# Designs tried in a protein design run: peptides against a protein of PDB entry 8YR4. Part 69

Target 1, 309 residues: chain A of PDB entry 8YR4
Amino acid sequence: PRGSPALQLVVLICLGLMGLERALNVLVPIFYRNIVNLLTEKAPWNSLAWTVTSYVFLKFLQGGGTGSTGFVSNLRTFLWIRVQQFTSRRVELLIFSHLHELSLRWHLGRRTGEVLRIADRGTSSVTGLLSYLVFNVIPTLADIIIGIIYFSMFFNAWFGLIVFLCMSLYLTLTIVVTEWRTKFRRAMNTQENATRARAVDSLLNFETVKYYNAESYEVERYREAIIKYQGLEWKSSASLVLLNQTQNLVIGLGLLAGSLLCAYFVTEQKLQVGDYVLFGTYIIQLYMPLNWFGTYYRMIQTNFIDMEN

## One batch from the design tools (peptide; aimed at target 1 R181 R185 N244 Q247)

Design b2_p26_7 (made by RFdiffusion4)
Pose (drawn by RFdiffusion4):
Structure b2_p26_7 (pose): chain A 309 residues (1-309), chain P 26 residues (1-26)
Amino acid sequence: as target 1 above (309 residues)
Amino acid sequence: SEFDSTAGTTELETLETELEEQFDNA
């Protein structure tokens, strides 16, 4: 925000809250390991109670699920509401003030609905791009790297390889499948618009009664168009299911390899009992934000082209 | 997991219903 000082403070607080969320993401599974290790060694009730309370408090600060749930990141959503309102207003006003100064030939040439759709989509594109990228993409790529470092340095050497390979395969397969699916989705959307147009045309022209008893003909053409649309929709959604399955398979293989290696190491007195639940919890925690990357890839590309327009 | 909305199908079913009502009235 160029103008107001009160908003730059809010931006800095939001970035600090993002850092704190990353720290909590690292911290909570460590406390879960500590609780399990204290539990297995018959510890008194005092230290166990205090540690349990602290763990619960940390789980409350971190998202109880999917990270979009915690007290942190919700304070962030609140402050970002206040900040993103300013950018939206400024961009809309700049577009509206520019559209009223162009010459007449320009307005006589282009329609109004198309020009206004471009502007609205542009403002939404800038806003979405800022939110998606800064608050949902970079934090996750930071979480993956932090996890790789933590497992490779403080846990063992092999688990770094396990996490690295798993996440690399996950990202590569997600992008590769997503481009194909985008082609299918565009193919389906074109037909959907054509079917709507046919239905609108048949409704507007109540001449079907005049030039024939052609109600059946209009119904048949509509059915054919619906069938074509349904075929394209089935193709697109089947592609979506395949993407979900491949992502699940990759995470499952990573979890299987890590769990087996951790169990074997625990039986050989190299690792403690809590390290098993640490690995499991952390792998699930990494998986949860990764579930929405094909959508982020699609939206970032679309919003980039829209902002360019 | 990722999913798609059925909003487009719902709109096409609404338009189909409007066509049926218009043809019954005619």

Design b2_p26_7_s1 (made by RFdiffusion4, then SolubleMPNN; from b2_p26_7, 15 letters changed)
Fold by OpenDDE base, seed 4:
Structure b2_p26_7_s1 (fold): chain B 309 residues (1-309), chain A 26 residues (1-26)
Amino acid sequence: as target 1 above (309 residues)
Amino acid sequence: GESESSASREELERLEKELREKYEKL
């Protein structure tokens, strides 16, 4: 934000907290590994108690893997409120200034309420898009890269390769299936608007419908429009289930391949029992933000289409 | 999972109910 050093400091603190979240995503599985290894080795209680206490504290900071529940994420979200408000006001003022620069003919041809609604949607869309890119998409990609590097360096190149292939396939299929779903969603939204317009038209022309005793006919036409909508809704919802199952299958196959390989290396005494638990825990942690990636991609795509129009 | 707008179906069911209630009361 230009002109406020306080808000610039808040942005830097939020970026620092995002870096801390990335560190926690690596540290929490490592500490959990260490607990399992210390339990296996029958380590002294003092060392075990310190490691467990440290793990619980780190887990409190990270949260339950839903990015919204961790102390660090909540603190970041809280601090970001002022930055979001500043950005929103700046975009609103830019849109407002631009609207005043538009010709009188443009203003006379449009309803003021529609122009304001477009401005509000545009502001919310841009601010939302930037927030999703910076706070969800980029961090998720960073966590994947950090995971690939970590497993490649500390386990074996094969683990890094499994994570790379799994996450690359997951992201690719998420994009391709989401783009394929967009046609069903557009068809559903078009039929929803047509069904709503028919209901509104029937309600506005109610006196005419009554004069002709056409109530049963209008109800049946509305019912047919609802059935047509529900047929398109079902295609949208079924395509979402297909996306979710495809994503779950890819993660499941990656988890299976990596878990079997880890179990094999534990039997060969190349890895410890804690390393098996670390791998499973880390893959599940990567899956949690990725489950929302389809939603983020759809929001990004919608917001870009709304900015081009 | 993508959140689909459940709000659209509830709004259509509300409009259907409002339409029926207007046609039955008259």
Scores: peptide ipSAE 0.052, ipTM 0.716, DockQ to the pose 0.712
OpenDDE base, seeds 1, 2, 3, 5: peptide ipSAE 0.029, 0.025, 0.030, 0.027; ipTM 0.507, 0.538, 0.608, 0.507; seeds 1, 3, 5 fail the geometry check

Design b2_p26_7_s2 (made by RFdiffusion4, then SolubleMPNN; from b2_p26_7, 18 letters changed)
Fold by OpenDDE base, seed 4:
Structure b2_p26_7_s2 (fold): chain B 309 residues (1-309), chain A 26 residues (1-26)
Amino acid sequence: as target 1 above (309 residues)
Amino acid sequence: METESDESRKELEELREKLEKKYEEL
C-alpha cells in the first residue's frame, strides 16, 4: 500500500506471521515426535510435562483439525482486513474513474446495474486473486518445499524424494483435472443461466402464455431445460468427486510408501518410533491445505478470466 | 462450490415451485 506507513507495517506483520505459520508447521510435528520419544524412554515427568505443554501451545498457535484455523492465521486474517479494504477501495476507485472516461455511447448501451456488476466483479477478482496468491498458494508451496528440505536433511534422501514425487504428482493432477473440470462447470453455468432466463421469460410473458393455453408447453420446456441442467450438474459433481478421489489416492500412496519405509528404518534402529509418528503427522498436515488447492486454483483461474474481460 | 451449486439449485427449485404454483392458481 503506497501512502500509508501504518498499512505497510501491517503488511510486514502479516508477512512475519506467515513466516511464523511456516515455522509452526515444522515445530509442531517435531514436538509431537519428542513427546513420543520421551514416552518411549520413560523420561522424567517434569521433562514430559514441559514438552507436552509446549506442544499444546504450539498447536494452539498453528491450529489444525476440521474447521479450526490457528491463532496466528486468525490474527493474520484479522490484520489483513484493513489492507484488503484499502486495496478493494483503490481498485474500485480506479474502475470507477475508468468508467467515467468511457464514451457516452458505451454508457447509453448498458444498464446501470450491469455497469455496477462489472465494477464489483473487477474489484472482487483483483482483491480475491491477490489474497489467494499471497495467503493460500504461496504458503502451501512454501510448506511443501520446507517439508522436502526437512525430510531430506533429517531423515533420508528417500523420504524427501517420496514427498517430492507425491506432492509434484498431486499438484500436477490437481491442475490437469481442474482444467478438465472447468469445461463441465462452464457448460453447467451456461445451461443454468439459460434455464433461469427461460423461467423468467415465461413468467414475464404469462399473459401471452395464458392467452394461448400454453402453460403445459412452457412447463414441459422448463422440465427439459432442468433435465439438461441436471445432466451437466452431474458431470460437474462427478468430476469433483474424481478430483477428490485422485488427490486422496496420491496422498494415500505417498503416505503408504513413506510409512512403510519409515517403519522399516525403525526396525533397523536407524529411526526412532517418534520419527514414524512425525512422518505421518507431517504428511497429513501438508495434505490439509492441499485439499483446497483445486478450489483455489479454479478461483484464481476464474478471477484471471474476469480481469481479462 | 458445493454450497454455490446447492444455493443455485435451491433458487432453481424455488423458481420452479413458484412457476408451477402460478400456473396452477390461474
Scores: peptide ipSAE 0.022, ipTM 0.596, DockQ to the pose 0.509
OpenDDE base, seeds 1, 2, 3, 5: peptide ipSAE 0.012, 0.010, 0.029, 0.020; ipTM 0.445, 0.444, 0.614, 0.455; seeds 2, 3 fail the geometry check

Design b2_p26_7_s3 (made by RFdiffusion4, then SolubleMPNN; from b2_p26_7, 16 letters changed)
Fold by OpenDDE base, seed 1:
Structure b2_p26_7_s3 (fold): chain B 309 residues (1-309), chain A 26 residues (1-26)
Amino acid sequence: as target 1 above (309 residues)
Amino acid sequence: GESESDEARKELEELEKKLEEKIKKL
């Protein structure tokens, strides 16, 4: 079956967005250079403010250097969910149908169950993961505090306040949105385990399924379970895109406020052009580890709940 | 973001692909 023309259009849009990301990777440095030139030439505030605002807008579209958290990347990821789900469902149904056609020796069913369990065991190095998270979370919080102190002492109290408000809002929204999305992730995982258990049971009982000519019935039940799973997966994945976009927006607003204020102080000869470069670089450096904070919080929260049970 | 869920999912998909390739060789 030719994929739905709607999904083909979504693929074309996603390819177009990937092209736009590449264009942004060139445009963002160009606009940044233009800001540095305008600051060096002591250009009028209006021209400088428009160029800074345009740069921050382009940076919001691009994201924090990895590209993964930009508006364009989030939009691409969001649109790609339906394409991924279509492909996954098609592969899973082809595998399941092929496994029913094969005379599965009972030892293959055990290996499939063991591989499925080993896939679940990959999550069980909880103690090593917790230590890694603690060793990444604490330094990230320390870097934020050091950043607030640095900007408050060497720039102005206003810069320290902007960084404080930006990072506090970022952390708070990351926690709140991560807690909110945890319910979707748990529902997804529960349905995944139920779908897997049904597939394993059907494959272990393949002789009985074949004896009753129930292969088509088991494939349809598996299809229904996949559709139910994909409905929960979409909520989980869409909630992740929302988290990433919220984080990108908060950093974008902090970068806008701080960059405009820095540019203004450079025009008043209170700061140097190098200080503008430093501020932008430092905010981006703080953003990189913070992007993972939602993952860290989720893993800590999951491990804490698994220890209470 | 939570890219690790995509890596764990990729490792799972690679394990599933390796399992599929083993099942196709049997």
Scores: peptide ipSAE 0.027, ipTM 0.469, DockQ to the pose 0.132
OpenDDE base, seeds 2, 3, 4, 5: peptide ipSAE 0.008, 0.025, 0.018, 0.025; ipTM 0.394, 0.490, 0.448, 0.484; seed 5 fails the geometry check

Design b2_p26_7_s4 (made by RFdiffusion4, then SolubleMPNN; from b2_p26_7, 17 letters changed)
Fold by OpenDDE base, seed 1:
Order: C-alpha cells, then structure tokens, then sequence
Structure b2_p26_7_s4 (fold): chain B 309 residues (1-309), chain A 26 residues (1-26)
C-alpha cells in the first residue's frame, strides 16, 4: 500500500505473523513428541502437565491443522481487512474512473447482460452448494455422536462428557454467533447492491455526466458509497474472525481438559500412550469439519429466507 | 470458517481482476 505508513506497518505485522505460523507448525509437533516421550518415561505429573498445557497453548495459536482457525491466523486476517479494503477501494475507483474515460461506443457494445450474468452464476452455485452442505452437516453430527459413544464406552464416562460438553457448546455458539453475523452480512449486501446500482446509473447516464463535466462529482459519490460499504464489510469480516476465534477457544478448552485427563490416566497406568495420541487426533479430526459448520448454517439460513421472499 | 466467503470473494476478485484486465486492455 503506497501512501499510508500505518497500512505498511500492518502489512509488516501480517508478514511477521505468517512467519510465526510457520514456526508454530514446527514447534507443535516437537512439543507433541515431547509429551509422548515424557509419558513413555513415566515422568512426574508436574513436568507432564506443564508440557501438555504448553502444547495446547501452541496448538491454540496454530489452530486445528487448517492454519486459518488459529489465534495467529485470525489476528492476521483481522489486521489484513484494512489492507484489503484499501486495495479494493483503489481498484474500484480506478475501474470506475476508467469506465468514465471510455467511449460511449464501448458502453453500447458491451451487453449489460454479460456483467449481470456474472452475478447470476454466483447464485446458481449457492443452490448446488446447499445440497452439498446438508450432506456434510449430517455426517459431521453423526461423527460427533459416534465419538461421544466411543469415548464413553472405551475410555471413561468423563471423556464422553468432555466431548459432549465441548461439541454442544461449539455448535450452540456457532449457531448463535452465525445468526448474529447474518444481520451484518445483510446490511453489507444491501449497501453493496445500492453502491452497484449507483455505479450502473452513472455509467448509463455517461453522456449527461460528460456534458456537465460531472465525472469528478460521480467519482466522489462512488467513493463515499464505497467507504460506507467498507464500514459494513469490516463489521462482517470482523464478526467472522470473532466466530473463528470463539470456535478455536472452545476446541482449545476441550483439548486441554481431555488431554490433561488422558495424560493423568496414562500416569496411573489406566490408559496407554497410544490412547493419548488417539484422543488428541480424534478431537482434531472432529474439529476440521465443524470449522465449516458456521458457513453451512449461514447458507442454509440465507437460502431459506430467500425462498420465503 | 467461512472460506466460502473467501472463495466467492476470490471468484468475485478473479472476476474483478478479469474485468480489470479487460478494462486495461481497452
């Protein structure tokens, strides 16, 4: 971003956070190995608990294997919103200014219908996605139920309870936060459509705008509309980061509680080292599909409302 | 994780970039 030292600093911070994500990708497996070694050596509980807590903290920073849900990635995504908005605004204003410099013959020759058909391809893909989303939500719920039953039967009722509480809290918060976010998304989409309509009306009236030398005035009106849109877009994008971070926190707490309990039972020789590995792997596997559940719920909710109108 | 907002946004950005390239070629 040329011209804003603040945005340049944000870019440098985001690059630093990307470097930190790469360091976490190396450190997390190392700490995991160290836990396995300490369990094998029958190390004292205090050293084991500290190493497990440190691992879970690093895993919270990294996220569940999709780096995009970790605290560091969420912070990067949050900071990047302003850089993206600056870039998008600059691009939109350049396109709009260039479209006003183009000849009337270009505007008359381009079927307005091709630019509209681009918008319609987005809507038709959403209906195909909805079916795919329903077919992913049901299996994910089944995998959670199977997981609760498995841990309750083969480990202890306490593990089944931890998984149940973690997944129930995760799903509930995902629904509640997604419903809250839908308000910001609707406001954003309404303002986007209004901004687009103004741009189209200005371009359709190109001859009149050129005759009155009002090009600069229409560009400034479009800039104001973009700034208003970007204020709503920021709320939408920031609410997404909040959702992802809330999800990461719930899984992190479940992973912490279950990993500490599993490590304790391994020290008491009630479980094997392999059972600790299994628990951690299984929780991460349940988390990966659940990460998309907020998107799935939103798409189901939006298409249901669009069918009622 | 609303990666689909990023994919729809990426399709819209790719479409915007294609529209930009077609506008810059004009």
Amino acid sequence: as target 1 above (309 residues)
Amino acid sequence: MESESDDARKELEELREELEKKVEEL
Scores: peptide ipSAE 0.031, ipTM 0.479, DockQ to the pose 0.131
OpenDDE base, seeds 2, 3, 4, 5: peptide ipSAE 0.000, 0.020, 0.010, 0.026; ipTM 0.334, 0.476, 0.360, 0.478

Design b2_p26_8 (made by RFdiffusion4)
Pose (drawn by RFdiffusion4):
Structure b2_p26_8 (pose): chain A 309 residues (1-309), chain P 26 residues (1-26)
Amino acid sequence: as target 1 above (309 residues)
Amino acid sequence: SALWLFFLVVFLFFLFVIVTAPGESD
């Protein structure tokens, strides 16, 4: 924010809260391991109670689910509401002030609905791009790197390889499948618009009664168009199911390899009992934000082209 | 035997969570 000082402070607080969320993401599974290790060695009730309370408090600060739930990141959403309002207002006012100074030929040439749709979509694109990228993409790519470092240095050497390969395969397959699916989605959207146009045309022209008893003909053409649309929709949604399945299979294979290796190492007195639940919890924690990357890829590309317009 | 059973149960629970988690949607 160029103008106001009160908002730069809020931006800095939001970035600090993002850092704190990354720290909590690392901390909470460590406390879960400590609780399980204390529990397996018959520890007194005092230290166990205090450690349990601390773990519960950390789970409360971190998202109880999917990270979009914690007290942190919600304070962030609140402050970002206040901040993103300023950018939205400024961009809309700049567009509106520019559209009122262009010459007459320009206005007589283009329609109004198209020009206004471009402007609205542009403002929404800038806002969404800031939000998606800064608060949902970079933090996850940072979480993956932090996890790789933690497992490779403080846990063992092989688990770094396991996490690295799993996440690399997950990202590659997601992007590869997403481009194909985008082609299918566009093909389906064009036909959906054509079907709606045919239905609107048949409704507007109540001449079907005049030039024939052509109600049946209008109904049949509508059915044919619906069938074509449904075929394209089935193709697109089947592609979506395939994408979900491949992502699930990749994570599952990574979990299986890590769990087996951790169990074997625990049996050989190399790792403690808590390390198993540490690995499992952390793998699930990494998986949860990764569930929405094909959508982020699609939205980033679309918003980039819209902002360029 | 009890430790191996515990690991199996925990593994199956974590796998179940992966299978039932929400994926991509429109």

Design b2_p26_8_s1 (made by RFdiffusion4, then SolubleMPNN; from b2_p26_8, 17 letters changed)
Fold by OpenDDE base, seed 3:
Structure b2_p26_8_s1 (fold): chain B 309 residues (1-309), chain A 26 residues (1-26)
Amino acid sequence: as target 1 above (309 residues)
Amino acid sequence: DELLKKFEKLLQEQLQLILTAPGETE
């Protein structure tokens, strides 16, 4: 935002908080490792209590896996509201200005309420996509790269390779299966619209349907349309389950291979018991945002196709 | 227009789902 130094500072603070979230994603597993090692060594209560308190504080800053946003993420989201509002207003004014530059013939062919709804949705779509890319996709990719580097440097090159292969396979399969699934979803959405349109048309023509005693015929046509929709819905839902199961299998195989290798190195006294726990917790932590990546990719792909039209 | 409607609705539904339960949703 070139015009307001205050908003530039807020953007810089938000970027700093994003960097802090990446650091917390590495530190939280490390502190959990340290707790396990201190427990294994039967360390003094004072050292253990300090490490546990520090871990819980870092975990509060990071947030939990299932549905709990961390303090840092909440603070970032709060600060970003002003930047989002500024960006939204700027895009809305650009779209509105462009609509006024369009030919009278274009405006006469469209209802004013439809045009305003296009403008509002266009603004929401662009700002939503930008926020999504910056706050979800880019950070997730950064966490994967940081994870590969961390495991390669502090454990062994084999751990970095396992994480690299697991995440590369996960992302590739997520993209490929999501692209395949998008065909079923488009077909489902088209059939849903057609089924809804038939129901609306039948209800709007209720007097005509009643005049011809055609109620049973319209109900049967609607039933056939519902059955056809449900057949497409089943394919869409089944393809989602297949994607989630494929993702789960890839992560499970990566976790198995890495956990066995870590256990072996612990038996060889090259790694500590806490390092086994660190690997498992870090892989599960990487899995949480990745589970949404298929939804993310589909959303991005749909937005780009819809912005080109 | 209809695509943008569906997309905005999908975005809102997905944002709500992200906030309620982590998992890939349609």
Scores: peptide ipSAE 0.022, ipTM 0.461, DockQ to the pose 0.160
OpenDDE base, seeds 1, 2, 4, 5: peptide ipSAE 0.014, 0.006, 0.000, 0.008; ipTM 0.393, 0.344, 0.322, 0.368

Design b2_p26_8_s2 (made by RFdiffusion4, then SolubleMPNN; from b2_p26_8, 16 letters changed)
Fold by OpenDDE base, seed 4:
Structure b2_p26_8_s2 (fold): chain B 309 residues (1-309), chain A 26 residues (1-26)
Amino acid sequence: as target 1 above (309 residues)
Amino acid sequence: SELLEEFQKYLNELLSKIQSAPGESE
């Protein structure tokens, strides 16, 4: 935000809070591991109590792993409202000023409501896209990289490789299947609009339909349009289930491979019982934001198409 | 979206006409 040092400071604070979220995503599993190890070793109450208290505090800051319920994420979201409002208002005023510079003939040829809707879509698409890139996509990629580095440094390189392969395969399949399903979604939306248009046209012309006693014919045509819509809706919904199942399978295989390897190293006394719990917790924690990645990718793709038009 | 607003407007007008239809007192 050029011109307001206060909003620049808020952006810097939000970036700092994003960095803190990344640190919490590493620290929470570590502290949980340490609790399990201390319990296994029958450590003195004072050390256990401090570690548990520290874990609970870190978990309060992080929240439930969904990112949406953590204190740090809520504080970031709260502070970002002012930045988003400033950006939205600036884009809206730029569009509005540009519209006023356009010829009177252009304004007379276009309904003001349609122009405002295009402007509002454009503003929402830009602001939404930036928010998704900065606050969802980049942090998720950062968490994956941090996870690979962490497991490669503190575990055997095989764990880093499993996480890398699992996440790379997950992202690739998510993109490929999302692009594939976009065809079904577009076909569904087109048929939905056609079905609505037919219903509106039939209802607007109800006097003519009644005059010709064509009510049964219009009902049957509408039924056929609904059946065609439902066939496309089913394909869209089934493709979503297939995406989710593919994602779950990839994560499940990664979790299985890593958990078996971790269990093996625990039996060889190379890792502690807490390290087994850490791996499982960390993979599940990485999975939660990734489950939404297909939704974010679709929203980004939609917003880009809406910006190009 | 415009067709949906037009449909919702039409549905609301139809609902208002149905609600404004005097019940036949049989």
Scores: peptide ipSAE 0.018, ipTM 0.395, DockQ to the pose 0.009
OpenDDE base, seeds 1, 2, 3, 5: peptide ipSAE 0.010, 0.011, 0.025, 0.009; ipTM 0.393, 0.353, 0.517, 0.374; seeds 2, 3 fail the geometry check

Design b2_p26_8_s3 (made by RFdiffusion4, then SolubleMPNN; from b2_p26_8, 16 letters changed)
Fold by OpenDDE base, seed 2:
Structure b2_p26_8_s3 (fold): chain B 309 residues (1-309), chain A 26 residues (1-26)
Amino acid sequence: as target 1 above (309 residues)
Amino acid sequence: SSLLEQFQKLLEEMLQQILNAPGETD
């Protein structure tokens, strides 16, 4: 924000904290590897206790990884509140100014409550999308790239290739299945609106329905609309389960291939037991923000579909 | 500064596309 050097400094501090989170995402698995190696070698208690204490401190700073309640993530979120409020207020004022520039004919054709609801949804969607891109998408892509580089340099080119293929397949299937699912969601939303419109129309015409003793007919017509809605809702929900299961299978296959290869290299004495634990820990740590990536990519598409209507 | 301004422009363009999208009244 050009007008506030204090908010610019807060943005720079938040970017620095995001860089620290990326460093912690590499360091935590390394320290956990070192604990397993020291335990395997039966190292002196003083060296082990120092490494465990350092690991627990780094784990407190990291939390559960990207999107967890770690100290660095909480501090970043706290500092970002003022930036989010400034951005939200700017977007809201731009929407409000634009609404006042619209023709009198546009305002007379719409209910004030609908216009305000569109403005609030617009502000929430734009600020939510920005926060999601900055705090989840960009960091997750950075962690994948860092992971590919790390495994390629410190393990073997084959581990970097497994992570690359697994993450590329995961992202591709997430996009393709989410685009396929969008058709079921649009059909569900259209049928929900039609079902609500029928219920409102029947209730507004309550006197006419009573006059003709048509209550049983209106109830049956509403029941048919609900059954049709629930059939589309089931397809939408089942497509979500299919997406989550497909994602789980891709990660499971990548974990299987990499774990078998790591176990083989440990038996050949090319890798240590701690390196097996590092690989498993790092892959699971990459999976957590990616699982949220699928959920929020769906939320972004929802907000776009809900704004097209 | 430039990245934040580009992001603000992208947000303003997305907002204009959303507000200028004719609400299909169907």
Scores: peptide ipSAE 0.007, ipTM 0.368, DockQ to the pose 0.014
OpenDDE base, seeds 1, 3, 4, 5: peptide ipSAE 0.006, 0.006, 0.006, 0.006; ipTM 0.388, 0.387, 0.388, 0.336

Design b2_p26_8_s4 (made by RFdiffusion4, then SolubleMPNN; from b2_p26_8, 16 letters changed)
Fold by OpenDDE base, seed 2:
Structure b2_p26_8_s4 (fold): chain B 309 residues (1-309), chain A 26 residues (1-26)
Amino acid sequence: as target 1 above (309 residues)
Amino acid sequence: SELEELFKKLLEEMLEKIKTAPGETE
C-alpha cells in the first residue's frame, strides 16, 4: 500500500507477528520435550511447574493449528482486516474502471448481474490468493526449512533427511495429484453449467413444453444430465479422497520411519525420551498447515476454474 | 515491490480473462 504509511506499518507488524509464529512453532515442541525430560528425571516440582506454565503460555500464543487460532494469529488477522479492505477496494475499483473501458458491444451481450458476479468472483479470488500465499504458503515453506535445519543441527543428519524427503514427497504429490484432479473438476463444472443451461432453457420455454405435453421428456433429459453430472462429481470427490489418503500415507510413513529411528536412538541412550516426543510433535505441527495447504490450493484452483467459465 | 508486481500481473491476467470470457449467450 504505497499511499498509506499507517497501512505499511500494519504490514510490517503483521510480518513481525509471522516471524513470532515461526519462533513459537520451534519453541513449543522444545518446551514440551523439556517437560517430558523433567518428568523422566523426577525433577523438583518448582522447575516442572515453571516449565509447564511457560509451555501453556507459549501454546496459548501459538494455538492448536486446525481448530484453535492462537493469540498471535488472531492479532495478525485483526490487524490485517484494514490491509485486506484496502486491497479489495483497490481491486474492485480497477475491475470497475476496466468494465467502463470495455466496448458497448461487450456490455450489450451481457447481463449486468453476470458482469457484477464475475467482478465479485475476480476480486474474491485475487484477494484470497494473495492472503493465502502470504499467510499460509510462505510460512509453511519457512517452517519446513526451519524444521530441516533444526533436526539436522540438534539431531542426527538422518532426521533432517527424513523430514526433507517426507516434506518434498508430500509437496510434490500434492501438486501432481491436484493438477491431475483439475481435469475432473473442469469436466464437472462444464457439465454443471450445461445441466443448469438445460434447466433454464426448459423453464424459459415452459409454454412451448406445456403446449407439446413434453414435460415428461424434459424431466427425463434433465435426469440424464444430472446422472452425467453426478458421474463427474463422483470422480472429482473420489480424486479428493485419494489426494487426502496419499497425503496421510506420506506423513504416516515419515512419522513411522522417524519415530522408529528416534526410539532406537533413545534405547542406545544417544537421545532422551523428550527428543522422541519432540520429533512426533514437530512433524504433526508441520502436517497441519500442509493439510490446509491442500484445501486452499483446491480453493484457488476452483476459483480459477470458475473464472475460466 | 515484487509482491505488488506479482499482484499487478495477476490482476492483468484476471482482467484479460474477464475480457476474453465468452459471452454466454443467454
Scores: peptide ipSAE 0.009, ipTM 0.435, DockQ to the pose 0.013
OpenDDE base, seeds 1, 3, 4, 5: peptide ipSAE 0.008, 0.007, 0.008, 0.006; ipTM 0.460, 0.445, 0.460, 0.384; seeds 1, 3, 4, 5 fail the geometry check

## One batch from the design tools (peptide; aimed at target 1 M299)

Design b2_p27_1 (made by RFdiffusion4)
Amino acid sequence: AAAAAAAAAAAAAAKAAALAAAEAAAD
Pose (drawn by RFdiffusion4):
Structure b2_p27_1 (pose): chain A 309 residues (1-309), chain P 27 residues (1-27)
Amino acid sequence: as target 1 above (309 residues)
Amino acid sequence: XXXXXXXXXXXXXXKAAALAAAEAAAD
């Protein structure tokens, strides 16, 4: 925000809260390991009660689910509401003030609905791109790196390889499948628009009664168009199911390999009982934000082209 | 444990629905 000082402070607080969320993401599974390790060694009730209370408090600060739930990141959403309102207003006003100064030939040439759709989509694109990238993509790529470092240095050497390979395969397969699915989606959207146009045309022209008893003909053409649309929709959605399945298979293989290696190491007195639940919880925690990367890839590309327009 | 799993599943379904609506709006 160029103008107001009150908003730069809010931006800095939001970035600090993002850092704190990363710290909590690292901290909470460690406390879960500590609780399990204290529980297995018959610890007195005082230290266990205090540690349990602290763990519960940390789980409350972190998202109880999917990270979009915690007290942190919600304070962030609140402050970002206040900040993103300013950018939206400024961009809309700049577009509106520019559109009123162009010469007449320009306005006579282009329609109004198309020009206004471009402007609205542009403003929404800038806002979305800022939100998606800064608050949902970079934090997750930071979480993956932090987890790789933690497992490779403080847990063992092999688990770094396990997490690295699993996440690399996950990202590569997600991007590869997403481009194909985008082609299918566009193919389906074009036909959906054509079907809607046919239905609107058949409704507007109540001449079907005049030039024939052609109600049946209009109904049949509509059915054919619906069937074509449904075929394209089935293809697109089946592609979506395949993407979900491949992502789930990759995570599952990573979890299986890590769990087996951790169990074997615990039986050999190399690791403690809590390290098993640490690995499991952390792998699930990494998986939860990764579920929405094909959508982020699609939206970033679309919003980039829209902002360019 | 079961309650935490159920809350996580509900939160994931709600976030997925919001993103699916945002994708449909982008069309």

